Peptides against a protein of PDB entry 5K2M. Designs and how they scored, part 1

All scores and structures are predictions.

Target 1, 273 residues: chain A of PDB entry 5K2M
Amino acid sequence: MRIGITYTVLRREEMAIKERAGEFGEVVMLHEDDLLFPGNYDLDVVIIRNVSHFKALYTARLFESEGIPTVNSSRLIFEAGDKLFATLRLAGKVPVPEWKAALSEGGALRVPDSLGYPLVSKPVFGSWGRLLAKVNDRDSLEAVLEHRKWMKNPLYGIHYFQEFVEKPGRDIRSYVIGGEFVGAIYRYSNHWITNTARGGKAEPCSDPEVEELSVKAWEAFGEGALAIDIFESEKGLLVNEVNPNMEFKNAARVTGADMAGKLVEYAVEVAKT
Positions, changes and structure headers below are counted from each chain's first letter, unless a header gives other numbers.
Peptide ipSAE is a variant of ipSAE made for these designs: the mean of its two directions, with the distance scale d0 fixed at 1.0 Angstrom where the peptide's residues are scored. Compare it only between designs on the same protein; published cut-offs may not carry over.
A fold fails the geometry check if it doesn't show the stated peptide or something in it is severely misdrawn.

## One batch from the design tools (peptide; aimed at target 1 W128 R173 K249)

Design b1_p10_5 (made by RFdiffusion4)
Pose (drawn by RFdiffusion4):
Structure b1_p10_5 (pose): chain A 273 residues (1-273), chain P 10 residues (1-10)
Amino acid sequence: as target 1 above (273 residues)
Amino acid sequence: EEEFLKEVED
């Protein structure tokens, strides 16, 4: 059993994964510099841990082209990692915040007629709560759209919006791996953006409703290891997003759950075809 | 930047 781990830097998550994988077989640490294709790699499975979402997608696709299964797969990395594609997959399967998508500035200006104010603008490929905007009125919408327009990346032209959900000073992050619920936390902040990457704080979450909803959200994709974001609202729990390159150091510390071990166990199972 | 990445979490 040879288990590959692709990485950019060795965060705590990557170190814990390396250790767990060592109990099952030879670990082959693959920095981005070690990635060259086409190439001969002798691996039964690769765990994708690249920090760049896009580098993780392409390395997963490249290893798949060498006949080497990846965790997560290139398909899941793309579908689950893009807010719009993921919302299309979650819709009708679990409750989600109301949302709209527009393809131009003019189309985006009509979004408030459907969603109302306040509304949330976010990039389709983003993480860590970056470039999220709470838009309270037309002037703010025009300001966000004007800035998006002048940004170089054509992906900023895909305008994705959600109603603003009044959360109780926190949100929920949960983890489902291979269909098994493995844990959840609250992420607190005095700011409406609660990511731990922006200073949000982790506490254990033992709400049984989140366990079931988290499995249903995972079932919309039917594979892999997903970190799932959930909002509490006046209309019950809402699934906001799913994440295919999970960070869990604060979550594992707070809940005591072995998220790195469970990811590895799942990877060994996929390595057996 | 490297140190930042080592210390970040979503």

Design b1_p10_5_s2 (made by RFdiffusion4, then SolubleMPNN; from b1_p10_5, 6 letters changed)
Fold by OpenDDE base, seed 4:
Structure b1_p10_5_s2 (fold): chain B 273 residues (1-273), chain A 10 residues (1-10)
Amino acid sequence: as target 1 above (273 residues)
Amino acid sequence: LVEELKNREE
């Protein structure tokens, strides 16, 4: 078996994946600079670890066009990696924060009529809490919308909003790979954005409700490896978002779960299908 | 460096 691993930067995750993949076959590390299509890739499966959502998406689709399956698939990356598209999948299966989408400034200005204040403005793409805005009032909403007009990427013109969820100084990140719950952590922060990339501390989360909800959230997509962000709210657990390009170094460290191994095992399974 | 690269790629 030949396992490709695409990457932008060799992070701890990519190193762990490489190491575990070596137990199953020949590993081919593919930096973004190594990727040219169409190409003659002799690979049974490719694990997609490009940092950029879009590069990951296109890389996956390009390998698929060569008849090589990817983990995650381009379909999953597309649907899960866009916050709005992910919400559309999740909303029919699991509890999610209340949300609104608008396609114009005029539409966006009416969002508070439904969600009230405070609300959260999110770009549909991007990671590590970039361009998240807690919008407390009309003036702040107008400012966010004005700034979006001057952003170069037209996707910033897609206005996605959520209700502001009061959290107990933490959120939950769980991991589901191939439909199997692998583990979960609490991410602590004094900031309303609890992302570990912003200095949040991680602790193990052992909650059967989290496990059940995480699997259900994964089932909304039905394939691949997902990190799932869950809020503890007054309404109960809410699935905030999913990530098809997950970081797991902190979760692996804290829980002791073999996340890299589980990912590789799943990729091997995909290769054999 | 990793964080800087992350910010550049997305």
Scores: peptide ipSAE 0.021, ipTM 0.562, DockQ to the pose 0.194
OpenDDE base, seeds 1, 2, 3, 5: peptide ipSAE 0.019, 0.018, 0.015, 0.022; ipTM 0.559, 0.563, 0.547, 0.568; seeds 3, 5 fail the geometry check

## One batch from the design tools (peptide; aimed at target 1 V9 N243)

Design b2_p16_1 (made by RFdiffusion4)
Pose (drawn by RFdiffusion4):
Structure b2_p16_1 (pose): chain A 273 residues (1-273), chain P 16 residues (1-16)
Amino acid sequence: as target 1 above (273 residues)
Amino acid sequence: AEATEEELEEMEEEAE
């Protein structure tokens, strides 16, 4: 059993994964510099841990082209990692915040007629709460759209919006791996953006409703290891987002759950074809 | 989705 781990830097998550994988077989640490294709790699499975979402997608696709299964797969990395594609997959399966998509500035200006104010603008490929905007009126919408327009990346032209959900000073992050619920936390902040990457704080979450909803959200994709974001609202729990390159150091510390071990166990199972 | 070099260095230092 040879288990590959692709990484950019060795965060705590990557170190814990390396250790757990060592109990099952030879660990082959693959920095981005070690990635060259086409190439001969002798691996039964690769755990994708690249920090760049896009580099993780392409390395997963490249290893798949060498006949080497990846966790997560290139398909899941793409579908789950893009807010719009993921919302299309979650819709009708679990409750989600109301959302709209537009393909131009003019189309985006009509979004408030459907969603109302306040509304949330966020990039389709983003993480860590970056470039999220709470838009309270037309002037703010025009400001966000004008800035998006001048940004170089054509992906900023895909305009994705959600109604603003009044959360109780926190949100929920849960983890489902291979269909098994493995844990959840609250992420508190005095700011409406609660990511731990922006200073949000983790506390244990033992709400049984989140466990069931988290499994249903995972079932919309039917594979892999997903970190799932959930909002509490006046209309019950809403699934906001799913994440295919999960960070869990605060979550594992707070809940005591072995998220790195469960990811590895799942990877060994996929390694057996 | 992306990290700067400085942020990567900070992540690496945090692991020490």

Design b2_p16_5_s4 (made by RFdiffusion4, then SolubleMPNN; its pose is not in this set)
Fold by OpenDDE base, seed 4:
Structure b2_p16_5_s4 (fold): chain B 273 residues (1-273), chain A 16 residues (1-16)
Amino acid sequence: as target 1 above (273 residues)
Amino acid sequence: PMPEEVIEELLREAEE
């Protein structure tokens, strides 16, 4: 078994994945600078850990073009890593926050007619709550839309909005790998964005409803390793988003779950399929 | 360039 691991930065997650992969076979670390295609890669599977969503997506597709399966697959990265496409998958299986998509400013300006204020503006791509905006009024909406006009990436012209969900000062992040629930944490923050990467605290979450919902959310995609962000709302649990390039250091530390091991085990399973 | 959020995270990891 030869396991590739692509990466941008050797984080705690990548170190853990490397270590666990070594128990299953030969490990080939592949920094982004090492990747040239087409290439003669002698690998049974590649674990995709590129930080950039797009680099991860293209890396996965490039390996797949050479007959090498990836974890996650390019399909999963594409569908789960786009917040709108992820919502489209999730909405058919699990409760999600109310959402609207608009393809023009004129369309976007009508979103409050349906969602009301406050609402959340999200780019369809990006991580760590980057470019999330709580839009409290018309002036704020106009400002967000104006700024989008001057952004270089055309995907910023895809306007994705959610209702603002009042949360109890926390959200839930769960992890499902190969359809198996691995663990979950509460992420605490005084900010409406509860991402632990922004200085939030993590605590273990042991809730059977979270486990069940997390598995159902994963089933909307049907493959791979996903982190799942869940809100505790007045309406009950809502699946906000999924991440096909999950960070898990805090979750692994807090829960004691072998996130890296489970990911490697799944990659080995994929390699054998 | 590396996203600032990743840099901040790496710095935090180095402090642990």
Scores: peptide ipSAE 0.018, ipTM 0.585, DockQ to the pose 0.179
OpenDDE base, seeds 1, 2, 3, 5: peptide ipSAE 0.015, 0.016, 0.016, 0.014; ipTM 0.565, 0.563, 0.583, 0.559

Design b2_p16_6 (made by RFdiffusion4)
Pose (drawn by RFdiffusion4):
Structure b2_p16_6 (pose): chain A 273 residues (1-273), chain P 16 residues (1-16)
Amino acid sequence: as target 1 above (273 residues)
Amino acid sequence: VELTEEELAEMEEEYA
């Protein structure tokens, strides 16, 4: 059993994964510099841990082209990692915040007629709560659209919006791996954006409703290891987003759950074809 | 997440 781990830097998550994988077989640490294709790699499975979402997608696709299964797969990395594609997959399967998508500035200006104010603008490929905007009126919408327009990345031209959900000073992050619920936390903040990467704080979450909803959200994709974001609202729990390159150091510490071990166990199972 | 050159350098230093 040879288990590959692709990484950018060795965060706590990558170190814990390396250790757990060592109990099952030879660990081959693959920095981005070690990635060259086409190439001969002798691996039964690769755990994708690249910090760049896009680098993780392409390395997963490249290893798949060498006949080497990846966790997560290139398909899941793309579908689950893009807010719009992921929302299309979650819709009708679990409750989600109301959302709209537009392809131009003009189309985006009509979004408030459907969603109302306040509304949330976010990039389709983003993470860590970056470039999220709470838009309370037309002037703010025009300001966000004007800035998005001048940004170089054509992906900023895909305009994705959600109604603003009044959360109770926190949100929920849960983890489902291979269909098994492995844990959840609350992420508190005095700011409406609660990501731990922006200073949000983790506390254990033992709400049985989140466990079931989290499995249903995972079932919309039917594979892999997903970190799932959930909002509490006046209309019950809403699934906001799914994440295919999960961070969990604060979550594992707070809940005591072995998220790195469960990811590895799942990877060994996929390594057996 | 996408990192700037500065952020990557800071992370390399932190996790060295």

Design b2_p16_7_s3 (made by RFdiffusion4, then SolubleMPNN; its pose is not in this set)
Fold by OpenDDE base, seed 2:
Structure b2_p16_7_s3 (fold): chain B 273 residues (1-273), chain A 16 residues (1-16)
Amino acid sequence: as target 1 above (273 residues)
Amino acid sequence: MEEELERLLELQELEE
């Protein structure tokens, strides 16, 4: 068994994955600078740990083109890493926040007629709450749309909105790998964007409803390793988004769950198929 | 620090 691990930076996650992968075979660490395609990679599977959504997507697709399976697959990275595409998958299986998509400014200006205020403007891509805007009124909506118009990336012209979900000063991040629930954490923040990457605290979440919902959310995609962001709302649990490039250092630390081991075990099973 | 580095890396990739 030869296990590739692609990475941008050697984080705690990549170190843990490397260590656990060493129990199953030879580990080949592949920094982004090491990746040239087409290439001659003698690997049975590649664990994709590139920080960039797009680099992860392309890296996965490139290895797949060489006949090497990846965890996650390029399909999963594509569908789960786009907030709109992820919502389309999720909405058919699990409760999600009310959402609207618009493909023009004129369309976007009508979103409040359906969602009301406050609403959340999201880019379809990006992590750590980047370019998330709580839009409380018409003036704020117009400002967000105006700013988006001047952004260079054409994906900023895809207007994705959610209802603003009132949360109890926390959200839930769960982890499902190969269809198995591995663990969950509460992420506490006084900010409406709850993220540990923004100085939030993590605590274990042991809730059977979270576990069940997390597995159902994973089943909307049907493969790979996902972090699942769940909101506690007045309407109950809502699956907000999924992340195919999951950070788990805080979850692993807080829960004691072997996230890295589960990821490697899944990658080894993928390599055998 | 790591999380900030991740954000910076992702920003660099989007600015490129």
Scores: peptide ipSAE 0.019, ipTM 0.596, DockQ to the pose 0.103
OpenDDE base, seeds 1, 3, 4, 5: peptide ipSAE 0.016, 0.018, 0.017, 0.016; ipTM 0.553, 0.575, 0.593, 0.549; seed 3 fails the geometry check

## One batch from the design tools (peptide; made by RFdiffusion4; aimed at target 1 K18)

Design b2_p17_6
Amino acid sequence: AAAAAAEAAASAAAKAA
Pose (drawn by RFdiffusion4):
Structure b2_p17_6 (pose): chain A 273 residues (1-273), chain P 17 residues (1-17)
Amino acid sequence: as target 1 above (273 residues)
Amino acid sequence: XXXXXXEAAASAAAKAA
């Protein structure tokens, strides 16, 4: 059993994964510099841990082209990692915040007629709560659209919006790996954006409703290891987003769950075809 | 510069282990 781990820097998550994988077989640490294709790699499975979402997608696709299964797969990395594609997959399967998509500035200006104010603008490929905007009126919408327009990346032209959900000073992050619920936390902040990457704080979450909803959200994709974001609202729990390159150091510390071990166990199972 | 050297060293150690 040879287990590859692709990485950019060795965060706590990557170190814990490397350790757990060592109990099952030879670990081959693959920095981005070690990645060259086409190439001969002798691996039964690769765990994708690149910090760049896009680099993780392409390395997963490249290893798949060498006949080497990846965790997560290139398909899941793409579908689950894009807010719009993921929302299309979650819709009708679990409750989600109301959302709209527009393809131009003009189309985006009509979004408030459907969603109302306040509304949330976010990039389709983003993480760590970056470039999220709470838009309370037309002037703010025009400001966000004007800035998006001047940004170089054509992906900023895909305008994705959600109604603003009044959360109780926190949100929920849960983890489902291979269909098994492995844990959840609350992420608190005084700010409506609660990501731990922006200073949000982890506490254990033992709500049985989140376990079931988290499995249903995972079932919309039917594979892999997903970190799932959930909102509490006046209309019950809402699934906001799913994440295919999970961070969990605060979550594992707070809940005591072995998220790195469970990811590895799942990877060994996929390595057996 | 020092942080980059530390990260390179940690990577090399992780590969050697």

## One batch from the design tools (peptide; aimed at target 1 S127 M246)

Design b2_p21_1 (made by RFdiffusion4)
Pose (drawn by RFdiffusion4):
Structure b2_p21_1 (pose): chain A 273 residues (1-273), chain P 21 residues (1-21)
Amino acid sequence: as target 1 above (273 residues)
Amino acid sequence: PLPELPPLEELDPEMVALQDS
């Protein structure tokens, strides 16, 4: 059993994964510098841990082209990692915040007629709560759209919006790996953006409703290891987002759950074809 | 009891650069 781990830097998550994988077989640490294709790699499975979402997608696709299964797969990395594609997959399967998509500035200006104010603008490929905007009126919408327009990345032209959900000073992050619920936390903040990357704080979450909803959200994709974001609202729990390159150091510490071990166990199972 | 609420913080520039690279 040779287990590859692709990484950018060795965060706590990557170190814990390396250790757990060592109990099952030879660990081959693959920095981005070690990635060259086409190439001969002798691996039964690769765990994708690149910090760049896009580098993780392409390395997963490249290893798949060498006949080497990846965790997560290139398909899941793309579908689950893009807010719009992921919302299309979650819709009708679990409750989600109301959302709209537009392809131009003019189309985006009509979004408030459907969603109302306040509304949330976010990039389709983003993480860590970056470039999220709470838009309370037309002037703010025009300001966000004007800035998006002048940004170089054509992906900023895909305008994705959600109604603003009044959360109770926190949100929920849960983890489902291979269909098994492995844990959840609350992420608190005095700001409506609650990511731990922006200073949000982890606490254990033992709500049985989140366990079931989290499995249903995972089932919309039917594979892999997903970190799932959930909102509490006046209309019950809403699935906001799913994440295919999960960070869990605060979550594992707070809940005591072995998220790195469970990811590895799942990877060994996929390594057996 | 509920925990004290933390404020929003700036992101680590090194990590942002790595992500965007």

Design b2_p21_1_s2 (made by RFdiffusion4, then SolubleMPNN; from b2_p21_1, 7 letters changed)
Fold by OpenDDE base, seed 3:
Formats: sequence, C-alpha cells, structure tokens
Structure b2_p21_1_s2 (fold): chain B 273 residues (1-273), chain A 21 residues (1-21)
Amino acid sequence: as target 1 above (273 residues)
Amino acid sequence: SLPELPEEEELDPELVKLAES
C-alpha cells in the first residue's frame, strides 16, 4: 500500500495523518510545489489536504485522471465545498436554515420579500467566515451588492442568502467519515461567526440527536470524510454547511477521537475498491 | 482578454501561525 498525502502547510492534522498512514504502508508526502501533471505517480490512494478549496478540487481530479482514487473525491469536494451546491444536497435530507439564491442584483433585492431581515449574505466559496455579512436592512443589502460588483471573481455574482439564526453563543461541529460518526464538539464564541481558529473554547458534544443528524447529512453526499456545522435554533437542529477539507486538531484533542486514524482507514478501504 | 483566473483562497497568516503552534 502506497498512500499519498497532498498538503499546503504541515499542520498537526497532516502530521497525525502521516503517522497513522505509516502503519498501513509507505507514505508519500506531496507538497503543492511537488505536484506536476501528467505525472508517473505510483500510489494506491491520495489523501487531499490542500488548504485552498480550488487547489484541493483540481488536485483530486488530476489524480483521478491518472487512475488514482482520492479522499476526498473531486465530486465530493466540488459539491460539499460550494455552499449553494451543498445546500441543494442537504435540503432534501436534513433541516437547513431557510435560504435563497439570486443570479442578479435585481433578484437579490427581492430576497428580503421571502426571508425578511436580518439575513446573512454568503459567498458560495471560502472558509473561516470570510465575506459573511449580517444584513439588517435595505441600505446594508444595497451596500453588500454594490461591493460585490467590484469583486473580480465571477462567483461573487452568485448571491446566496440564509435566514439569520440566533445561536446560544455556540455552534456544533461534527465529523462523519465513511458513514461513521467519529465525534462532535461545541464551539463557543461571543460573535455571531463561530470559529475555533479565532480562539473559541471547544467542549465535547455528546448528543444522540447530533449523531443521527450528522450521519443523515453525510448520506446526502454518500461518500468521503466531512465536517458538519450544525446550529442549535428555536426550530431545533439545523445543518448550516459541510466541509470536505476538515480541520480536526481541536476536535481530536477535546473528544479523544482518532480522527486521523479513521481518515486513513477509510482511504485504505477506498484504495481496495 | 481572457477573464482573470478566480482569486485563490489566500491563507490567513494568523491562522497558519496558529495551526503550526
């Protein structure tokens, strides 16, 4: 068994994945600077750990073109890493925040007629809560839309909105790998954008409803390793988004779950199919 | 002119430092 690991930065996650992969076979670390295609890669599977969504997507598709399976697959990265495409999968299987998509400014200006205020503007791509805006009124909506006109990436012209969900000063991040629930954490923040990377406290989440909902959210995609972001709302649990390129350092530390081991075990299973 | 390639998601330098710590 030869296991590739692609990466941008050697984080604690990549170190843990490397260590666990060494128990199953030969490990080949592949920095982004080492990746040239077409290439002669002698690998049975590749674990994708590139930080950029687009670099991860293209890296996965390039290895697949050489006949090498990836974890995650390019299909999963594409569908789960886009907030709108992820919502389209999730909405048929699990409760999600109310949402609207518009393809023009004129369409976007009508979104409050159905969602009301406050609402959340999201780009369809991007991590760490970048370019999220809480829109409280018409003037704020017009300002966000005006700024979007000057953004160079055409994907900023895809207007995705959600209802604003009041949270109890925390959110939930769960992890599902190969259809198995691995663990979950609470992420505490005084800001409406929760992110453990910004110094938020993490605590274990042991809730059977979270476990069941997390597995159902994974089943909307039907493959791979996903982090799942869940809100505790007045309407109950809502699946906000999924991440096909999960950070798990804090979750592994807090829960004691072997997330790196579970990811490697799944990659070895994928290599055998 | 061909449309400029989509802006790559830049790493937040503070998040990189935190991940390496």
Scores: peptide ipSAE 0.019, ipTM 0.572, DockQ to the pose 0.031
OpenDDE base, seeds 1, 2, 4, 5: peptide ipSAE 0.018, 0.017, 0.017, 0.018; ipTM 0.547, 0.555, 0.562, 0.555; seeds 1, 5 fail the geometry check

## One batch from the design tools (peptide; aimed at target 1 R130)

Design b2_p22_5 (made by RFdiffusion4)
Pose (drawn by RFdiffusion4):
Structure b2_p22_5 (pose): chain A 273 residues (1-273), chain P 22 residues (1-22)
Amino acid sequence: as target 1 above (273 residues)
Amino acid sequence: SELEELVEQLEEDEELLEELES
């Protein structure tokens, strides 16, 4: 059993994964510099841990082209990692915040007629709560759209919006791996953006409703290891997003759950075809 | 003032997101 781990830097998550994988077989640490294709790699499975979402997608696709299964797969990395594609997959399967998509500035200006104010603008490929905007009126919408327009990345032209959900000073992050619920936390902040990457704080979450909803959200994709974001609202729990390159250091510490071990166990199972 | 603060935050986050995806 040879287990590859692709990485950019060795965060706590990557170190814990390396250790757990060592109990099952030879670990081959693959920095981005070690990635060259086409190439001969002798691996039964690769755990994708690249920090760049896009580098993780392409390395997963490249290893798949060498006949080497990846965790997560290139398909899941793309579908689950893009807010719009992921919302299309979650819709009708679990409750989600109301949302709209527009393809131009003019189309985006009509979004408030459907969603109302306040509304949330966020990039389709983003993470760590970056470039999220709470838009309270037209002037703010025009300001966000003007700045999006002048940004170089054509992906900023895909305008994705959600109604603003009044959360109780926190949100929920849960983890489902291979269909098994492995844990959840609350992420608190005095700011409506609660990511731990922006200073949000982790506490254990033992709410049985989140366990079931989290499995249903995972089932919309039917594979892999997903970190799932959930909002509490006046209309019950809402699934906001899913994440295919999960961070969990604060979550594992707070809940005591072995998220790195469970990811590895799942990877060994996929390595058996 | 509120719009200036929003724009500032957008510019800061754009740079941070570009670094993350580099």

Design b2_p22_6_s3 (made by RFdiffusion4, then SolubleMPNN; its pose is not in this set)
Fold by OpenDDE base, seed 1:
Structure b2_p22_6_s3 (fold): chain B 273 residues (1-273), chain A 22 residues (1-22)
Amino acid sequence: as target 1 above (273 residues)
Amino acid sequence: SELEKLEEELEELDKELEELLS
């Protein structure tokens, strides 16, 4: 078994994946600078750990074009890594926050007619809560839309909105790999954007409802390794988003779950199919 | 911090993407 691992930066996650992969076979670390296509790669599977969503997507697709399966697949990265596309999958299987998408400023200005205020404006791509905006009123909406006009990336012209969900000062991040629930954490924050990377505390989450919902959310995609962000709301648990390029350092530390091992095990299974 | 480095890297990647899409 020859396992490739693509990466941008050797984080704790990549080091853990490398270590675990070594137990199953030969490990080939592939920095982004090492990736040229078409190439003559002798690999049974590639674990995609590129930091950039788009680099991860294209890297996966390029390996797949050479007959090498990837974890995650380019399909999964594409569908799960886009907040709108992910919502489209999730909404058919699990409770999600109420949402609207608009393709123009004029359309976006009508979103409050359906969702009311407050709203959350999200880019369809991005990590760590970048460009999330709580929109409390019309003036704020107009400001967000005005700023979007001046952003160069045309994807910022895709307007994705959710209802604002009141959270109990925390959210839940769960991990499902190959359909198996691996673990979950509470992420505490005094800000409406909960992110452990921004100095939030993490605690283990042991809730059977979270586990069940997480697996169902994964089933909406039907493959791969996903981190799943879940809100505790007055309406119950809501699946907010999924991440096909998960960070799990904090979750692994807090839960003691061998997330790296589970990821490698899944990759080995993918290689055998 | 490691996070700050990653955020910087992401910002650079976003800029690169913007340049490619412009």
Scores: peptide ipSAE 0.017, ipTM 0.503, DockQ to the pose 0.201
OpenDDE base, seeds 2, 3, 4, 5: peptide ipSAE 0.013, 0.013, 0.014, 0.013; ipTM 0.474, 0.480, 0.485, 0.451; seed 4 fails the geometry check

Design b2_p22_8_s3 (made by RFdiffusion4, then SolubleMPNN; its pose is not in this set)
Fold by OpenDDE base, seed 5:
Structure b2_p22_8_s3 (fold): chain B 273 residues (1-273), chain A 22 residues (1-22)
Amino acid sequence: as target 1 above (273 residues)
Amino acid sequence: DEYEKLMLEYAELGKSLEPFYL
């Protein structure tokens, strides 16, 4: 077994994945600077750990073009890594926050007519709560839309909005790998953005309802390894988003779950299929 | 802060911080 691991930065997750992969065969670490295509890669599977969503997507697709399966697949990275595309998958299977998408400023200005205020503006791509905006009024909406006009990436012209969900000072991050629930944590913050990468604290979450909902959310995509963000609301649990490039350092530490091992085991399974 | 650390590591590696590459 020859296992590739692509990466941008050698984080705790990549170190753990490398260590566990070594138990199954030869490990080939592939920094982004090592990648050139078309190539002559002798690998049975590649674990994709590039930080950039787009670099992860293209890396996965390029290996797939060489006949090498990836974890996650380019399909999963594409659909799960875009908040709007992920919402489209999730909405038919699990409860999600109310949302609207607009393709113009004129359309975006009408979103409050449906969702009301406050609402949340999100880019369709991004991580760590980057460029999230709580929009409390018309002036704030106009400001967000104005700033988007000057952003370089054309995807900022895709206006994605959610209802503002009042959370109990925390959200939930769960992990499902190969259809199996691996673990979940609460992420605590006094700020409406609860991401642990921004200084939130993590505690174990042991809730059968979270486990069931997490598996259902994973089934909306049907493959791979996903982190799942869940909100606790007055309407019950809502699946906010999924992440096909999951960070799990905090979750592994807090829960004791062998997330790196589960990911490697799944990659080995994919290689044998 | 893991976000700050990651962004610094990206910069140190000479990687683009433009939204397209994140």
Scores: peptide ipSAE 0.022, ipTM 0.518, DockQ to the pose 0.060
OpenDDE base, seeds 1, 2, 3, 4: peptide ipSAE 0.019, 0.012, 0.014, 0.011; ipTM 0.502, 0.418, 0.516, 0.502; seed 3 fails the geometry check

